# Peptides against a protein of PDB entry 6GMG, part 90

Target 1, 331 residues: chain A of PDB entry 6GMG
Amino acid sequence: DSDDRVTPPAEPLDRMPDPYRPSYGRAETVVNNYIRKWQQVYSHRDGRKQQMTEEQREWLSYGCVGVTWVNSGQYPTNRLAFASFDEDRFKNELKNGRPRSGETRAEFEGRVAKESFDEEKGFQRAREVASVMNRALENAHDESAYLDNLKKELANGNDALRNEDARSPFYSALRNTPSFKERNGGNHDPSRMKAVIYSKHFWSGQDRSSSADKRKYGDPDAFRPAPGTGLVDMSRDRNIPRSPTSPGEGFVNFDYGWFGAQTEADADKTVWTHGNHYHAPNGSLGAMHVYESKFRNWSEGYSDFDRGAYVITFIPKSWNTAPDKVKQGWP

## One batch from the design tools (peptide)

Design b1_p26_1_s1 (made by RFdiffusion4, then SolubleMPNN; from b1_p26_1, 19 letters changed)
Fold by OpenDDE base, seed 2:
Structure b1_p26_1_s1 (fold): chain B 331 residues (1-331), chain A 26 residues (1-26)
Amino acid sequence: as target 1 above (331 residues)
Amino acid sequence: SEIEKEIQQSYESQLAAREKLKAREA
C-alpha cells in the first residue's frame, strides 16, 4: 500500500557511508546509507557537496525509479529509448525452433522474442547516440546550434537518426528537459548539459485488448526497435505488469537502473544503480535497499520483464550524479 | 498521484521478483 511510503530522514552532509553488503554479485545497502554515499560522491553542484534535499529524498523513496529520479533530476519519461533486436534470429528460431516440453506456442514465441533482444548492443547503441549528442552539445550556446550540430554529426556518421522528424523525441529531448531551462542548470545553454543513460525493464504484453496469452507470455511484436535507428516507441508502455500465469503469482511493472555517463568501455564493467521497492520501514515491505550491479546482473533482469530499453536524458554538467567513473559499493 | 499509483503497484510485485532472482542466483 503506497500509504506506507516514508521519506528517508536527512543525513548529515559529512556522515560517511557504512560498508555495502555483497549480495549475489551486487553491492547492497539500505537507502539511508545510499544517501550518505550520494552526498559524498554524487551530490556535488559546481564542485560543492550538497545535502540531499527533502524533495530528492522523497523522490528516492519511490524505489527503483527513485534512484533514477534523484540522479536525473526528473521523473523518467522514457521517450528517447533504444534497444537492439535480431529479426533474423527471431524468424529463424520461430521457423526452425520448437517449443519446450510443456511450453505453449505463445510462451515459446514470447520467449524467443525476449531472447532475440541483445541488451549489450542496445546499451552500446544508446552510448553511441549519447556520444553524438555530447559532441553536438559542445560549444552550442542555443538550441538551434545544438540541433545543427546534431544533424551534422549524424550526417557525418551516416546515422539513420538524421531522418527523424524534428518533433521526434530524439530532437526534442533537450528542450523538454526541465534542468535545461533552469537558471542554475543549463540556463538554455546546451553546452552546459550532457547526455546520460538509464535503463528500464518492463513487460511487452501490456495491451489489454490483446490475447490473454500475450499478457501472460509476452507480445513478440511489441516494443521492437526501429531498424537503423534503434529507437523504441515507448508510447504504449503504461507500466502494466505481466499477467499471472498461476493463482497467487504477481509481477512488478518495471525496474529502473541508473548508469549516467560512465566512460568505461567494457560494458561488463559498468555499474548500474537501482532500488528494490518504495521505502516502507514500518510497513510490510520494509526499508528500501539500493543496489549497485554490474551490467551482467542488471541486464539479466527478472522474469517479470521481457523488454529492456536504454534511455537517454540530459543533466547539467555541474551535477556530479553521472561521473565518468562509478565505484561499486563502499569503500 | 497517478505516479504514486503506478509506483505502488510496481513495488508489491518487485518483492516477488527479487525473491525469484535470489532463487536463480542461489
Scores: peptide ipSAE 0.032, ipTM 0.736, DockQ to the pose 0.447; fails the geometry check
Fold by OpenDDE base, seed 3:
Structure b1_p26_1_s1 (fold): chain B 331 residues (1-331), chain A 26 residues (1-26)
Amino acid sequence: as target 1 above (331 residues)
Amino acid sequence: SEIEKEIQQSYESQLAAREKLKAREA
């Protein structure tokens, strides 16, 4: 499968992108053209545009995860994840709702659980936390100062995250970011870093010791956010896809969407960048395409997935992979 | 590579899913 993957060739630094194709609220283009856009818009380090390196092009070529990988500078670890789940809605629908015609009880429960997640509120929570982190990063010149600032900010907001353990993904996320330690990155200076957001879609029914029904239709109890914090324990996410319900059916194990650090207050107007599959121009899958979707189209996801998490990581402020404003498509 | 083993995506299914999404938006 991955044997057909090809690293896209280098694009000249000054080559302008061709227009993106509009498609039902999305902008679509081939990966090579995205590289051109990336070089013009997102490649800047310390204000200077750069050619996408061979390493970065290789990362990008891996498909949906590749977009997040190249823009975040690291393979996603997904440790600091947020979501929102409406427990009351879930309970009420289970009690008062009925399976659809032909729908099994397990399928019904899985669907109800999926529908009880509020993607917008999950995204809002991640943005809120990212904002708090960014304030804590400001003027903090060592990790200790950052952590102290973070605790103060959380206390001021009476945020339940203040009760997290010092070893939790929440407090350890910065120190575990490679670019934070890089000389040309953060150089161990928190004030040189900023929080960014990406999203992962995945399947809840990943426990191989659970029932076949959970693997096929979802585990209603899996990957729920903790009350108060909104944190999702991602430790059980092993990139296991949904189990087929019919012969010949197959599902993707995950999808990734890059948001970065957009300042657009209206969630519906935010742009999410993602890829379809690994780049295989000479293979059956064909060339990789990159999509820029509005939140509605991104958050809807696919039947392959019943969970969406919004993940916080960090990049150097000197990188322009997460600008305040993202324009959909080209021009 | 370890990364390649981790990805193990069903890209054919993803393509189909995207087409279905487009159809819903039409």
Scores: peptide ipSAE 0.032, ipTM 0.740, DockQ to the pose 0.391; fails the geometry check
Fold by OpenDDE base, seed 1:
Structure b1_p26_1_s1 (fold): chain B 331 residues (1-331), chain A 26 residues (1-26)
Amino acid sequence: as target 1 above (331 residues)
Amino acid sequence: SEIEKEIQQSYESQLAAREKLKAREA
């Protein structure tokens, strides 16, 4: 019951974190200890450490989405999403592959579609686009200048995104970012902003008008990236979980992982921060835990999900929630 | 809130997901 959610208490600004617990290649800690780490490492505004506010602690307490929410400064809208899908692999496997023993045709097609997404290439595309955006932001002091720079960068790279409509999520993402408009944020100055990345895991079979098989085993045609751009239409993502395949089975609707703006070139060495569930220290779920995972562990996801999207948003450069280097665990 | 409702449905299933993760990593 969401009614058991509790906002974690404030932590003193100078309180150092306890050591994280290693867990299968991940670093794990309780949410209160993450707040301590966050205050020491990620809280800086204009170079000064800040205590996590009550509002931020409340956002964080919502679990997996809470980590992304606190670090991005807004609830995820997921409009500017990227993925990579290997159409040739998909077609070849459907044609030449066979269902496993006991696997239905629908289950086979859903699995093949899931396996045809390349998480590393999807992440790479998002990083590429974020880099282009950051170049466009660097010396732009108004939105018009930013958009002009962006178009020039895309033209130079012969990127298909240059053909997107002016109202597309790609071009509108900056102006729709609350922190861009804030006086202590971007103050309507693009050069004060930077592009950041987070990831969402979700289920493809969300169409209630579709077959039960698609809801149970995935919709092979849903949430594919557009050719050339890599953009995923997320408009049909309504946070509907996978349908149970057996009585008593239940699935989670989504998972979120925060990457930010790490500069590590090797995807496998990048760190993804995410949470398990909402904070309920006095409830059945217990205290919220925060995980820092390497890309491999993050991108594998859970059986609850058959899609992964890499989403671009923006934060002020004065925030330290997206540093160039993220260290896994503590110390 | 609508956000709370969306998140609450996620968490009961996340416990099961975490158990599955542990099983894969063991």
Scores: peptide ipSAE 0.035, ipTM 0.740, DockQ to the pose 0.425; fails the geometry check
Fold by OpenDDE base, seed 5:
Structure b1_p26_1_s1 (fold): chain B 331 residues (1-331), chain A 26 residues (1-26)
Amino acid sequence: as target 1 above (331 residues)
Amino acid sequence: SEIEKEIQQSYESQLAAREKLKAREA
């Protein structure tokens, strides 16, 4: 029951976190201990540690989305999303592949579509675009300068994003970021902002007017990236979970993982921070836990999801919620 | 709120997903 959610209490600013626990290749801790780590490592504004505010603790308490929320400073809008899809693999497997024993045609097609997404390439595309954006942000003191720089960078790289409409989420993402407009944030100065990345896992079969099979096994045609750009139209993502395939089966609507702006070139060594569920220490779900996973463990996802998107947003450079290096666990 | 509803649906399912993860790792 959503009514069981509790905001974690404040932690003293000087309180050091307890060691994280290993959990299936991940580092795991209770939300209160993550707050302690966050205050020591990620809380810095203009180089000064900050206690996590009540508002931030409330955001965090919402679970997986809460981790991304508190670190990005806004509820995820998911407008600027990237993925990689191997169309040739998909077509070839549909033509030459066969359903497994007991697998329906719809299940086969859904699985083949899921397997045709490359999470690593999707992540790399997002990182590439974020790098371009960061170069465009550099020394740009108004939005017009940023957009001009961005177009130049894209032209130099012969990137298909140069052909996007001016109203595209790609070009409007910065202006639509609340922290960009905040006096203590970007203050309308692009050079004070940096691009950051988070990931969302979700279900493709969300169209209620579609077949039951698509809702159960996935919609092979849904949420594919546009060729050349890698952009995913997220407008149809309404946080609808997978439909049960058997009585009593239930699926989660989404998962979020925070990457930020790590500079580690090896994708496998990058750390992704995510939560399990909303904080309900007195409820059936129990206390919220926070996980720090390597890319492999994050990108694997759950059977609840058949899509992964890598989303770009922006935060002020004065925030330390997206440092160059992230260490898994504590110490 | 709509956000709370969306989050609530996610959390109930995440518990189930975690159990599935444990099963895959076992």
Scores: peptide ipSAE 0.034, ipTM 0.737, DockQ to the pose 0.446; fails the geometry check

Design b1_p26_1_s2 (made by RFdiffusion4, then SolubleMPNN; from b1_p26_1, 18 letters changed)
Fold by OpenDDE base, seed 1:
Structure b1_p26_1_s2 (fold): chain B 331 residues (1-331), chain A 26 residues (1-26)
Amino acid sequence: as target 1 above (331 residues)
Amino acid sequence: SQIDEDLETAYQSQLDALEKLKKREE
């Protein structure tokens, strides 16, 4: 119960973190220790370390989304989302493949659809777009200049995003970012902002008007990226979890992972930061833990989810929550 | 709030426990 959630206490600014625990290729620690690391590594504003504020600690305490929340500075809206779907693979597997023993047709189709998403290509698409955006931001001192630069960059690359409507999440994302408008943030200056990436895992079968089979095994047609752009319409994502397939079974509604703006070219070497659940040290769930996972570990996800989206948002360049290089664990 | 409701629903299960189970099944 969310009523058991507790805001982690403040940590002294100069307190060093304890060593992280290795776990199946990832590094893991309790939330309080992550706060210590965060203050040492990610807290910098204009080059100065900052103590995590009470508000930030409260955001963080919400679990997996809390990590993305505290580092992006806003609750995720998930409007600018990318994925990659192999339509040919999907069609071929449906045509030539067969359900496994005991697998229903709906289960088979849901599984095939899930497997037809390429997480690495989806991530790469988001990185590509973020790079284009960053180039457009670099010398733009007002939104108009940013948009002009963005259109030029897209035209040069013959990118289908150039055909998006001016009101699309793609073009409106910057102006809809609170930190862009803040005096101590972007101050309406695009050149003070940079694009960052996080990922959301969720369930495709969220339509309550659809068949029970789709809610249990996935909706093969839901949340596919648009051809050419890779954009995913996230408007129908209402944080509805997978439906139980057996009595007593329950699924989680989402997972969030923070990537930021790492420059590591090898996707497999990138680090994704995420949490397990809300902080309830005195409750049944226990203390929140934070994980730093390699892409392989993150992208694998859980059976709770059959979709992964890679979302672009913006933060001020003065923040160090999205450094070029992220080191896994401590020390 | 809607955020609280969404988050409450999300974390009725432990993701870390799921990870451990997944690894044991491999």
Scores: peptide ipSAE 0.059, ipTM 0.739, DockQ to the pose 0.390; fails the geometry check
Fold by OpenDDE base, seed 3:
Structure b1_p26_1_s2 (fold): chain B 331 residues (1-331), chain A 26 residues (1-26)
Amino acid sequence: as target 1 above (331 residues)
Amino acid sequence: SQIDEDLETAYQSQLDALEKLKKREE
């Protein structure tokens, strides 16, 4: 139904945002007002405030992914993703736990798998890796230097990521970032880039060749992080939503939340920015709204999703879309 | 485009997801 999507109009560069509205512990506003905030707070290139371009407004209009898109500068590829899964908890609960009243075995297993993911540990892992990458970037003026630094950092920390293939998403992520190659971006200088984080919620039961039960209730074995590294193979994520369990039931295919590069040590105090749906002010869905949620609200997700991944990408340091401190709402 | 296909599917369903979340938080 992309036909109803409308690109939000340009907002004057000097227009201040209206106050956000509190909504269940979140700060909420309409997309046009977010553009105003974005221009005041996040738009800066080389210290200069910028009006959100038509292209950026178009990206933003796509909803939750649009928020991540406009702030990261590229459509999410989700290749460098991290999560944490408690295998012992999973096995123990399957062995000793029981389905709830009315819960099928497949539903039980799917639920147990979902609950065996630790969102906080997954997020922490991504932050740790991002920090390592940032150290590797800091004084590297070509990709070779960056990669050498990265390997040294990983070796010093005895990190399993040191064993990843050179072609893995982990080592290829920087070179595959368009803004790294742009003259006004990284200009092929790693030291001009920094690692940033966003999160994706999605459904595990996406394999069309699998059982209907897995598509309805989740695939307990899908999208688990690799031991040691925490890397999630996202190659099988094709944005397929959960299958309905009852007539008329429908699920969303994904949700994206933008974290950036906040330095807040307490995960619970970090702010995640996300959108509800594509902007359709004249359509049935209505205007797009942008939410700024604390980690607790974000990480809880929806019944539409049973997986959460924390993804690392890169942006130029000259961009202010990922500041050290993010304030929830306005003012 | 692949982007269009991905986005077309995502947007209609997100509204419902958010509403569900709001209800749980009430």
Scores: peptide ipSAE 0.048, ipTM 0.742, DockQ to the pose 0.506; fails the geometry check
Fold by OpenDDE base, seed 2:
Structure b1_p26_1_s2 (fold): chain B 331 residues (1-331), chain A 26 residues (1-26)
Amino acid sequence: as target 1 above (331 residues)
Amino acid sequence: SQIDEDLETAYQSQLDALEKLKKREE
């Protein structure tokens, strides 16, 4: 029960982390130790190390979403999401492919749709857009200047995003970021902000009015990116998990992974930080663990999910929650 | 809150179990 969730205790500012546990290409540690690492590496505001506040620890305690929450400074809204979908592959496989032995048509279609998403290309698209946004932010001292710069950048690159409506999450994302408006954050100065990326895994078959098959095996038509822009309409994502296919089976509703603003050009070498569940040291779930995974391990996901989106948000440049380089584990 | 509802409906125990399964398969 969510009632078993506990806020991790405060860690002394100068307490060094214990070594992370290597596990199948990932680095793993208990949440308390992650707080120690966070304070040493990611806590800096204006160059000064900070103790993780009670509020931040509370956010973190929520599990996988908590990692993204504490590092982005806000609960994920997932409004500006990107993915890559190969429509030709999907159509071709549906036409020429056949269900596996024992696989229903619905299972087949769901699987083919899932396989038609390219996680790497989706991530690359998000990084591309984040780069454009960062260029637009660089010398913009008000929102109007930012938007003008953004439009110019998009025009120069012949990017389809230039055709998005002014009210689109793409253009409204900055103004809707609380830290942008904060005095100690952006202070309404775009040049003080930078774009960052996180990822969400979720289930496509969330429409309760749809067929049971779609809820069990996926909705092939749901949460596809718009052609040209790569934008995914996330409005229908209500954190509904996959429906069980057998008695006693249960699925998780989502997973979140924090990337930030790493500059590593090789996607496979990027580090993604995520959690397993809410912190319940005295409950059945136990203590929350934090994982630092390479992209391959992160993007693989679980059978619980058939969609992956890469989301852009903003944080103040004065925060160090999204450094250029992230090291896996400790030391 | 919406956050609480989102987490309450999640089978969080399964995420941990799945991680263990993946580790065993590797």
Scores: peptide ipSAE 0.048, ipTM 0.730, DockQ to the pose 0.369; fails the geometry check
Fold by OpenDDE base, seed 4:
Structure b1_p26_1_s2 (fold): chain B 331 residues (1-331), chain A 26 residues (1-26)
Amino acid sequence: as target 1 above (331 residues)
Amino acid sequence: SQIDEDLETAYQSQLDALEKLKKREE
């Protein structure tokens, strides 16, 4: 269980990483080696390389969520999430499609819903919104200025997000970011912050009051993006895994992938950093490993999950955890 | 806290093993 989790030891600041290993088109390494890379590449604050602190190492030790945690500076809240869902495809397939041999109706509907999500379009929507936010941040020196800029940008683009209320995660995300308020972070100056993106994979069938079939095979109606905005209501995501369909079967609760603020225009060339499990070098799970995957590998997900959301949060521009370019692996 | 509750059920799977399964399914 999680009691086996261990905080990775500190790595010397100037220790260079060992080469990453190829893993099915990904670059893979043990967590301590990732810490070495992180210190060399991502640790910089105001241009100065930093040793990963004990607190950061502890965050990282929690696995896939830990990678996003250490790089974003806060535990993921997942409030500002985007996805893309093809409603026409979904309706058409339900109407004209048929269950596969041995597939129940519930399995069929769950699968069709899963397949009706477009990960690439969801990612692009998040990037689009992040870009709008970054423009709004650029010369705003207080939150009011940021919000005004944001509304203007949205109006110019005729974006449905302009109709969100002030308490919406869309407008409240910045003020709810701890690093925005920190003296060495944003210091309440929006122009010192930038939007960043991570992704979460999770299970749709989390409603305990719903049918067992939905918990086993997915809830086709759950966690769909709102029309026009692409916003996903994540309030009902409680990290409940897929229910087993057979004895001995088990599913994991979520997966997180860190993108940051890469400027690569081709989605397929973007790099996503994620972990496999919490660090348990003396336990059954073993040491935590960190993966750097291309988008196609990340977005594919696993059968454990039928939803993928792309989440926007903010970090100080002085941090280098979200550089313009991310190099896969080492060297 | 909510964070504490979430962390109690933290991700505890081997993605490398899952990747092997994915490759077999391709």
Scores: peptide ipSAE 0.050, ipTM 0.741, DockQ to the pose 0.384

